# Ledger of designs, part 67: peptides against a protein of PDB entry 6B4J

Target 1, 315 residues: chain A of PDB entry 6B4J
Amino acid sequence: DITMQWYQQLQDASMQCVLTFEGLTNSKDSQAKKIKMDLQKAATIPVSQISTIAGSKLKEIFDKIHSLLSGKPVQSGGRSVSVTLNPQGLDFVQYKLAEKFVKQGEEEVASHHEAAFPIAVVASGIWELHPRVGDLILAHLHKKCPYSVPFYPTFKEGMALEDYQRMLGYQVKDSKVEQQDNFLKRMSGMIRLYAAIIQLRWPYGNRQEIHPHGLNHGWRWLAQILNMEPLSDVTATLLFDFLEVCGNALMKQYQVQFWKMLILIKEDYFPRIEAITSSGQMGSFIRLKQFLEKCLQHKDIPVPKGFLTSSFWRS

## One batch from the design tools (peptide; aimed at target 1 I210 W219)

Design b1_p27_1_s2 (made by RFdiffusion4, then SolubleMPNN; from b1_p27_1, 15 letters changed)
Fold by OpenDDE base, seed 5:
Structure b1_p27_1_s2 (fold): chain B 315 residues (1-315), chain A 27 residues (1-27)
Amino acid sequence: as target 1 above (315 residues)
Amino acid sequence: SERLAQQEQEQKEVEELEEELEKKLAE
């Protein structure tokens, strides 16, 4: 499967990245530990500062991240920090930055769906300038949310149940699996972030360039989802999340083809979702149904709540 | 090699399925 090959390639690249900076992470040297912590903070704090408040602040955050990745010194925690402080500093920062973007998906976006857009536009802009960060974003995203690939992990003989649950994206702590609602909430956040990334361009970049991971990947994702057997509750939830966030952009890009896709979802795919939906899971199914029915009736997909407007960029 | 071949086969199946979907959407 090309999709699985792509998944594995990204995971391998991510693993190789970890191995590359292992010397920095495993160092017992006090200076190396200090550098590691400073670099980790420099990579992650700016991402945590991303908000919907002002476009000017978002630009400052972007510029700081870009400067760090470009080998320039940045101020972090009252210190001058640079990836040049250690030979493995750049790889470490790229990895931790990518990890943090995905973490904002599973935490911040999961709780506040509108947060997807400012996070995504920064991620997209950084990806455009730093392709390796983009690959690492995908690797982290795919590992935490296999449905973003998409694929459904399978139980293998001899596998521990907990390991299978982790492969499915569940958090397992102290032999307790995460509750389904919390799991779906985190998956939703990551899918929403992904759906935002693929449609957004950093407004201060070179807009003449092709999006490094654009709407064509959204179209691919939909095609793959529709070609897979639906999973109970998961498919209906994430399909809704995806379409709510990027459906308007897909509609504008693919026009008639997009509407044919929506009709196909309604007429052919919904019955398959319904067939696996238990009475206790009808909420996600009904939500998706109502969304699609409304969109088809109105011949429009609404702009998602939290979409960044011109007024945001002027603030 | 077998895992790579399986991945290539799965990729091919996905591509075929995407093409089939695109064809259905083009009809």
Scores: peptide ipSAE 0.039, ipTM 0.488, DockQ to the pose 0.088; fails the geometry check
OpenDDE base, seeds 1, 2, 3, 4: peptide ipSAE 0.032, 0.000, 0.029, 0.027; ipTM 0.479, 0.301, 0.549, 0.572; seeds 1, 2, 3, 4 fail the geometry check

Design b1_p27_1_s3 (made by RFdiffusion4, then SolubleMPNN; from b1_p27_1, 16 letters changed)
Fold by OpenDDE base, seed 3:
Structure b1_p27_1_s3 (fold): chain B 315 residues (1-315), chain A 27 residues (1-27)
Amino acid sequence: as target 1 above (315 residues)
Amino acid sequence: SRREEEQKRLEELVKEDEEKLLKKLEE
């Protein structure tokens, strides 16, 4: 399966990256530990500072991240920090940066859906300049949210239940499995972030170039979802999240084909979701239903709340 | 390069999935 090969390739690349900077992470040397912590902070703090407040602030954050990845010194924690401080510094920073972007999807976007857009536009811009960061974003995203690939992990003979639950994206701590609502919230955040990334371009880059991971991947994602049997609660939730965030962009890009796809979802795929939806899971189902009906009735998909406008970039 | 080959494979995957979807939409 080509999809699974792609998934595995990205995971392998991510694992290889971890092995590459193992010397830095496992070092007992005081100076190496200091460098590691400084690099980790330099990579992750700017991402945590991303907000919807002003485009100028977002540009500053982007420039700082780009400078760090370019081998230039940046100020972090009152110190000058550079990836050149250690031969494994760049690999480490790229990995931690990508991890942090996905974590912001998992945490910040999960709680505040509008936060997807400023995070995504920075991620997209960095991906354009630093393709390896993009690959690592996908690797982290796919590992935490297999539904972003998409695929549904299967239980294998001899597998521990907890391991299967982790493969599905659940957090398992001290033999306690995450509650369904929290699980879906985290998955929603990551899908929304992904849906935002594939449609946004950094406005200060060379926009004449093709998006490194653009809307065609959104179209692929939908195609793959529709070719799979729905998973209870998960499919209805994430399909809604995806369409709410990037449906307008897909509509503009694919026009008549998009509407045909939406009709296909409503007429053929939605009944399949209904058939596997229990009475306790009707919330996500109803939300998707209402969204589809509204969009088809109005022949429009609204621009998502939090979408970045020209006025944002002038602030 | 290895990365270029992987990118080509991804492009092929995208194209294949797009074609499958388009075929369904034409039915």
Scores: peptide ipSAE 0.384, ipTM 0.893, DockQ to the pose 0.298
OpenDDE base, seeds 1, 2, 4, 5: peptide ipSAE 0.395, 0.412, 0.410, 0.349; ipTM 0.897, 0.901, 0.900, 0.878; seeds 1, 2, 4, 5 fail the geometry check

Design b1_p27_1_s4 (made by RFdiffusion4, then SolubleMPNN; from b1_p27_1, 17 letters changed)
Fold by OpenDDE base, seed 3:
Structure b1_p27_1_s4 (fold): chain B 315 residues (1-315), chain A 27 residues (1-27)
Amino acid sequence: as target 1 above (315 residues)
Amino acid sequence: MERLKREEELKKLVEEDIQKLEKKLAE
């Protein structure tokens, strides 16, 4: 399966990255530990500072991240920090930065959907300049949310139940599996972040270049979802999340083809979702239904709440 | 070299899935 090969290749690249900086992470040397912590903070704190408040602030954050990845010294925690402080510093920072972007999806975006856009535009811009960070974003995203690939993990004979639950994206702590509502909330956040990344370009970059992971991947994602049997509750939830965030962009890009696909979803795929939806899962189903009906009726998909406008960038 | 190979494989994957969708839309 070509999809699984792609998934595995990204995971392998991520694992190789971890192995590359293992010397830094496992060092018992006091100086190495200090460098590790400084680099970790320098990579992650700027991402946590991303907000919807002002475009100028977002630019400062972007410039700081880009400077760090470019081998320039940056101020973090009152100290000058550079990836050149250790031979594995760049790989470590790229990995931790990518991990943090995905974590903001599963935490911040999960709780505040509008946060997807400022996070995504920074991630997209960094990805354009640093392709390896993009690959690592995908690797982290796919591991935490296999539905972003998409694929549905299957239980194999001899597999531990907890391992299967983790493969599905559930958090398992102290042998307790995450509640379904929390699971779906985290998955929603990551899908929304992904849907935002594939449509956004950093406005201060060279926009003449092709998006490194653009809307064609959104089209592919939908195509693959529609080629799969729906999964109870998950498919309805994430399909809605995806379309709410990037449906307007897909409509503009693919025009008539997009509407044909939307009709196919409503007329062919939606009944299949309904057939596997229990009474307790009707919320996600109804939300998707209402969204599809409204979009088809109005022949329009609204711009998502939180979408960054020109006025944002002037602030 | 490895990155470029992955990019090419991803492009093929995207194209294949799009073609499958287009086939369904033609039915």
Scores: peptide ipSAE 0.097, ipTM 0.748, DockQ to the pose 0.295
OpenDDE base, seeds 1, 2, 4, 5: peptide ipSAE 0.072, 0.081, 0.092, 0.093; ipTM 0.743, 0.737, 0.734, 0.735; seed 4 fails the geometry check

Design b1_p27_2 (made by RFdiffusion4)
Pose (drawn by RFdiffusion4):
Structure b1_p27_2 (pose): chain A 315 residues (1-315), chain P 27 residues (1-27)
Amino acid sequence: as target 1 above (315 residues)
Amino acid sequence: SETEEQRQEEQEEALELGNELFEELEE
């Protein structure tokens, strides 16, 4: 409940932000749409540009967003734009910027697991300078993936199925329901991004402040889901690509206590899945063992493939 | 400075909750 109460605090806090700019979106004038068009444009593209080429150019995207959020003018396609045009623009750009980070994790990181880090460092940096943006990221991240909270949505009695599948985060339309394959990845990329944000810190600017969403939330996440019965395919999958991304940082921080948590899922939580998962979905549960059978004996959890090296930063 | 103190308190509460759940898991 401590988590579910905190879960609601962010959600209804985001709905307050959905209304604070109410009128900027619900506007049909010509100029009214041009403004709504140029802001969302110049705020959600720099996030899409986040590449793995170099941290050198990765700073441009960070500065371009810091200037845009802090109110400074920003060069956009054609003429420069700024938030000072409209008082509602700031509380609007922070909304659309937050969704993009999770959206970049939704599509890009789900397919390309390594792009989770170059995106997370910009987000973990912008979270420091502007904490309001972070709560909004925790807002969208949580609804689109309640498994990141982590809380498994229970079935509310007397309700149709298509109503329930939407609560699980499946993308559903009038008649189309998102397949399970093209769904499981959307969740992987989300928590792989989440597992990266909590362990990375923006290097530049020399800040003595602390990480806004510390690695402590990585420990509670593993603990909060390992104490409750696992879902068949969702848990064994998400439990793997979270440890592959953040298992190295947790091993260093919580040295022995983290290893205890691993020799538990090996002999106490693995059986909790072998019976729950049918023979047609053991694919996830198998990768989870192949991951641990090594890590437990190697006494090491490999650094996540795609970690930003020193070469990436200088270069 | 007050923001740093709020963050520290939030991180300490998340850690204490994780330890409590971990102790329940060991049992």

Design b1_p27_2_s1 (made by RFdiffusion4, then SolubleMPNN; from b1_p27_2, 16 letters changed)
Fold by OpenDDE base, seed 2:
Structure b1_p27_2_s1 (fold): chain B 315 residues (1-315), chain A 27 residues (1-27)
Amino acid sequence: as target 1 above (315 residues)
Amino acid sequence: EERNERIRKEQELVLKEAEKLFEELLK
């Protein structure tokens, strides 16, 4: 399976990255610990500052992240911080930065869907300049949300239930599994972030360059999802999330093929979702239904709420 | 640029894979 091979390759790369900076993370030296914390803050704080307030502020954040990844000193926590402070600093920062982007998906975007776009455009721009960060974003995303690949993890003989639940993306703490609503909320945030990343380009980058992980991956994602048996509540939720965020972009890109796909979803796949939807899960089902019906009726998919406009970049 | 060509080839492969999957669905 090509998809699973890709998944595994990314996970292996992520694991190797962790091993590479293990010396920094496991060091008992006080100076090394300080450097680690400074680098971690320098990598993550700018991402947390991403907002929809002003394009100029977003550019400043981008420039700061790019500077850090380029080996230049940046100000963080009142100190000058550089990845050159430790031989493993760059790998560590790339990993933590990627992790933070995904975390913003599962937390910030999960709660505020419109936040997907400013986060995604920065992530996309950084990915363009720093491919390793992009690979690590995918690795983190796939690990937390296997549905972003997509695949459904399977229970294997001898596997602990908790481990299986974690593989499915659930958080398990003190032998308590995450509630379904919270789980879906986090998954939604990550899918929405991903859907935004694959369609957005940093406007101040090299326009002649091809998107490193563009809409073709979105098209593939849909194709893969539709070739899978629907999962109760999950499929309806995430399919809606994905289409709401990147459906307009896919429509523009694939045109007639997109509409054929949408009809296929409505006529063939949707009944399969309905068949596995319980009365308590009708919310996600109805939302998807209404979205599909509206889009087919109007022969249009609206630009998602929160999409960055030219006015945003002039602010 | 070599990088762009690599990305282009990758994107093409992804597209072909997607097309194959959709064709299977339409059968």
Scores: peptide ipSAE 0.388, ipTM 0.893, DockQ to the pose 0.846
OpenDDE base, seeds 1, 3, 4, 5: peptide ipSAE 0.378, 0.385, 0.362, 0.377; ipTM 0.887, 0.889, 0.880, 0.887

Design b1_p27_2_s2 (made by RFdiffusion4, then SolubleMPNN; from b1_p27_2, 12 letters changed)
Fold by OpenDDE base, seed 2:
Structure b1_p27_2_s2 (fold): chain B 315 residues (1-315), chain A 27 residues (1-27)
Amino acid sequence: as target 1 above (315 residues)
Amino acid sequence: SERDEKIREEQELVLELAQKLFEELLK
């Protein structure tokens, strides 16, 4: 399975990255610990500062992240911080930065869907300049949200139930599994972030170059989802999230082929979702239904709420 | 039915396109 091979390759690369900076993370030296903390803050704080307030501020954040990844000193917490402070500093920062982007999907986007776009455009721009960060973003995303691959983890003989639940993306703490609504909320945030990344380009980069992980991956994702049996509540939720965020872009890119896919979803796949939807899960089902019907009726997919406009970049 | 056949044909086309695109990216 080519999809699973790709998944595994990314996970292996991520694991290898962790091993490369293990010396920094496991060091008992006080100076090394300080460097680690400074680098972690320098990598993650700028991402937390991403907002929809002003394009100029977003550019400043981007420039700071890019400078850090380029080996230049940056100001963080009143200190000058550089990845050159430790031989493992760059690997560590790339990993933590990627992790933070995915975490913003999991937390910020989950609660505020519009936040997907400013986060995604920065992530896309950084990915263009630093491909390893992009690979690590995918690795973190895939691990937390297997549905972003997409694949459905299977229970293996001898596996603990908790481990299986974690593989499915659930948080399990003190032998308590996460509530379904919270789980879906987090998954939604990550899918929405991903759907935004694949369509957005940093406006101050070389846009003549091919997107490092563009809309073709969106097309692939949809096709793979359609080739899988639907999961109760999960499929209806995430399919809606994905289409709401990147459906307009896919429509523009693939035109007639996109509409064929949408018709296929409505006529073939949607009844399969309905068949597995319980009365308690009708919310996500109805939302998807209404979206599909509206889009097919109007022969248009609306631009998603929160999409970055030219006015945003002039602010 | 004719409708079912059309759906199957469209499904195949969509999946084939996705597969080709994905394979190309992995090269």
Scores: peptide ipSAE 0.029, ipTM 0.607, DockQ to the pose 0.082
OpenDDE base, seeds 1, 3, 4, 5: peptide ipSAE 0.027, 0.027, 0.026, 0.028; ipTM 0.571, 0.651, 0.613, 0.562; seeds 1, 4 fail the geometry check

Design b1_p27_2_s3 (made by RFdiffusion4, then SolubleMPNN; from b1_p27_2, 13 letters changed)
Fold by OpenDDE base, seed 5:
Structure b1_p27_2_s3 (fold): chain B 315 residues (1-315), chain A 27 residues (1-27)
Amino acid sequence: as target 1 above (315 residues)
Amino acid sequence: SERDEEIRRREEEVLELAEELFEELLK
């Protein structure tokens, strides 16, 4: 399976990255610990500052992240910080930055769907300039949300139930599994972020360059999802999230093929979702149904709420 | 650039895979 090979390659690369900066993370030296902390803050704080308020502020954040990744000193916590402070600094920062982008998906975007777009456009722009960050974003995303690949993890003989739950993307703390609603909320946020990344380009970059992970990956994702048996509540939720965020872009890119796909969902895939949906889980199904019915009726996919406009970039 | 060519190649491969998957759905 080509998709699973891709998944595994990204996970292996991520694991190798962790091993590469192990010296920095495991150091008992006080100076090394300080450097690690400073680098971690420098990598993650700018991402947390991303907001929907002003394009100019977003540009400042982007420039700061790019400067850090380029080996330039940046101001963080009142100190000058550079990846050159440690031989493993760049790898560490790239990993932590990518991790933070995905974390913003599962936390910020999960709670505020419109936040997907400013986070995604920065992530996309950084990915264009720093491809390793992009690969690490995918690795983190796939690990936390296997449905973003997509694949459904299988229970293996001898596996602990908690480990299986974690593989499915659930958080398990003190032997307590995450509530389904919280799980779906986090998965939703990550899928929405991904759907935004694949369609957005940083407007101040070289427009002649190709998107490093564009809409074709989204089209593949849809095709793969539709070739899989639906999961109760999960499939309906994430399919809706994905289409709400990038459906308009997919419509513009794939045109007639896109509409054929929507008809296929409505006519062939919906009954399969419905068959596994309990009465208590109808919310996600109904939401998807209403969305698709509206889109098919109007022969249009609306631009998602929070989509960045020219006016945003002039602010 | 070499990088752009690699990205393009990957995008094409992904598109081909998507097309194959959709064709299977339509059978």
Scores: peptide ipSAE 0.509, ipTM 0.932, DockQ to the pose 0.880
OpenDDE base, seeds 1, 2, 3, 4: peptide ipSAE 0.418, 0.447, 0.465, 0.364; ipTM 0.905, 0.913, 0.919, 0.886

Design b1_p27_2_s4 (made by RFdiffusion4, then SolubleMPNN; from b1_p27_2, 16 letters changed)
Fold by OpenDDE base, seed 5:
Structure b1_p27_2_s4 (fold): chain B 315 residues (1-315), chain A 27 residues (1-27)
Amino acid sequence: as target 1 above (315 residues)
Amino acid sequence: DERNKKILEEQELVLKEAQELFEKLLK
């Protein structure tokens, strides 16, 4: 399976990255520990500062992240921090930065859907300039949300139950698996972030270049989902999330072909979702139904709430 | 853990709800 090969390649790359900076992470040297912490903060704090408030602030954050990745010193926690402080500094920062972007999907976007767009546009812009960060974003995303690949993890003989649950994307703490609603909320956030990334370009970059991970991957994702058996509650939830965030962009890009896909979803795939939807899962099902019906009726997909406008960039 | 076993069984059941793959080439 080509999709699984891609998944595994990204995971392998991520694992190799971790091994590369293991010297930094496992160092007992006081200075090395300090450098590690400074680099971690420098990589992650700017991402946490991303907000919908002003485009100018977003640009400052972007510039700071880019500067850090470019080997330039940046101010973090009142200190000058550079990836050049340690030979493994760049790999470490790239990994932690990518991890943080996905974490913002998992947490911030999960709770505030509109936050997807400012986070995504920064991620996209950084990805354009630093492809390795993009690969690591995918690796982290795929690991936390296999449905973003998409694939459904399978139980293997001899596997621990908790490990299987984690592979499915569930958080397991103290041998307790998270509640389904919390699970879906986190998955939704990550899918929404991904859907935003694939359609957004950093406005201050070279927009003449092809998006490093553009809408064609969104099309692929949809096609792959439709070529899989629906998963109870999960498919209805994430399909809605994806279409709500990037449906308008896909419509504009693929035009008639997009509508053919949407009709296929409504007429052929949706009944399959319905067949596996229990009475307790009707919320996600109904939401998807209403969305599809509205879009088909109006022959339009609305611009998602929180989409960044020209006025945002002038602020 | 019996609870985890039940959860796993439920999750496996959800995954096994697969019938015929909906394979289509979308152009």
Scores: peptide ipSAE 0.028, ipTM 0.414, DockQ to the pose 0.070
OpenDDE base, seeds 1, 2, 3, 4: peptide ipSAE 0.025, 0.005, 0.026, 0.024; ipTM 0.657, 0.320, 0.673, 0.632; seed 1 fails the geometry check

Design b1_p27_3 (made by RFdiffusion4)
Pose (drawn by RFdiffusion4):
Structure b1_p27_3 (pose): chain A 315 residues (1-315), chain P 27 residues (1-27)
Amino acid sequence: as target 1 above (315 residues)
Amino acid sequence: SEAEQWLEEEAEKVEQETVVIPKPDTE
């Protein structure tokens, strides 16, 4: 409940932001759409540019967003644009910017696991400079993936199924329901991004402040889901690609206490899945063991493939 | 049961800690 209460605080706090700019979106004038068009454009593209080439150019995207959010003018396609055009634009750009980070994790990181880090450092940096943007990230991240909270949505009695699948985060339309394969990845990429944000810190600017969403939330996440019964395919999958990304940082921080948590899921939580999962979905539960049988005996959890090296930063 | 209780107690202690994330090396 401490979590579910905190879960609601962010959600209805985001709905307050959905209404603070109410009128900027619900506007049909020509100039009214041009403004709504140029802001969302110059605020959600730099996030899409976030690449793995170098941290040298990764700073441009960070600065371009810091200037845009802090009110400075920003060079866009054609003429320069700024938030000073409209008082509602700031509380609007912060909304669309937050969704893009999770959306970049939704599509890109789900397919390309390594791009989670170059995106997370810009997000973990922007979260410091502007905390308001972070709560909005925790807002969208949580609804699109309630498994990141983590809370498994329970079945409310007397309700149709298509109503329930939408609560689980499946993308559904009038008649189409998102397959399970093309759904499971959308959740992997989300929490792989979440598992990267909590362990990375923006290097530049020399800030003595602290990480806005510390690695502590990585421990509670593993603990909060390992105390409850696992879902068949969702848990064994998400439990793996979270440890592969943030298992190295947690091993260093909570040295022995983290190892105890691992030798638990080895002999106490693995059986909790072998019966729950049918023979047609053991694919996830198998990767989870192949991941631990090594890590437990190697006394090490490999650094996540795609970590930003020193070469990436200088270069 | 004892393992779940231990996880809950250690999770509450961890929530009270301040963790400083080290900065990556730029050189």

Design b1_p27_3_s1 (made by RFdiffusion4, then SolubleMPNN; from b1_p27_3, 13 letters changed)
Fold by OpenDDE base, seed 5:
Structure b1_p27_3_s1 (fold): chain B 315 residues (1-315), chain A 27 residues (1-27)
Amino acid sequence: as target 1 above (315 residues)
Amino acid sequence: SSKRKWLLEEMEKVSKETVKIPLANLE
């Protein structure tokens, strides 16, 4: 399976990255520890500062991240920080930055769906300039949300139940599995972030360049989802999240083929989702149903709430 | 269904194409 090979390749690359900077992370030297912490803060704090408030602030954050990745010194916590402070500094920063983007999907976007767009446009722009960061974003995303690949992890003989639950994306702490609502909320945030990334380009970049991970990957994702058996509650939830965020962009790009896909979902895939939906899960199913029915009736997918406008970039 | 299989195959073909993404509404 080409999809699983791609998944595994990204995971292997991510693992190799961790091994590469292990010297920095495991160092007992006080100076190395300080550098590690400074680099970690420099990589993650700017991402946490991303907001929907002003385009000018977003540009400042982007420039800071790009400067850091380019080996330039940046101010962080009142100190000058550079990836050149340690031979493993760049690899470490790229990994932590990518991890933080996915974490913002898992936490910030999960709670505030509109936050997907400013985070995604920065991530897309950084990915364009720093492809390794993009690969690491995918690796982190796929590990936390296998449904973003998409695939459904399978239970293997001899596997612990908790390990299987973690593979499915659940958090397991003190032998207690995460509640389904919290799980779905986190998965939703990550899928929404992904759906935003694949449709957005940094407006101050090179317009002649191709999006490093564009809508064609969104189309692939949909094709794969539709070729899989639905998973209870998960499929209805994430399919809605994905289409709400990037459905308008997909409609504009794929035109008639997009509408054929929506009809297929309604006529062929919906009954399969319904068959596995319990009474307690009807909310996600109904939400997807209503969305698709409305879109098909109006022959339009609305622009998602929080989508960045020209006025945002002028602020 | 034959329609489903056909559509999925077409979607897979399209997924391999390079797509230009518009800039984030600067214009």
Scores: peptide ipSAE 0.194, ipTM 0.745, DockQ to the pose 0.706
OpenDDE base, seeds 1, 2, 3, 4: peptide ipSAE 0.170, 0.125, 0.168, 0.120; ipTM 0.739, 0.722, 0.778, 0.727; seed 1 fails the geometry check

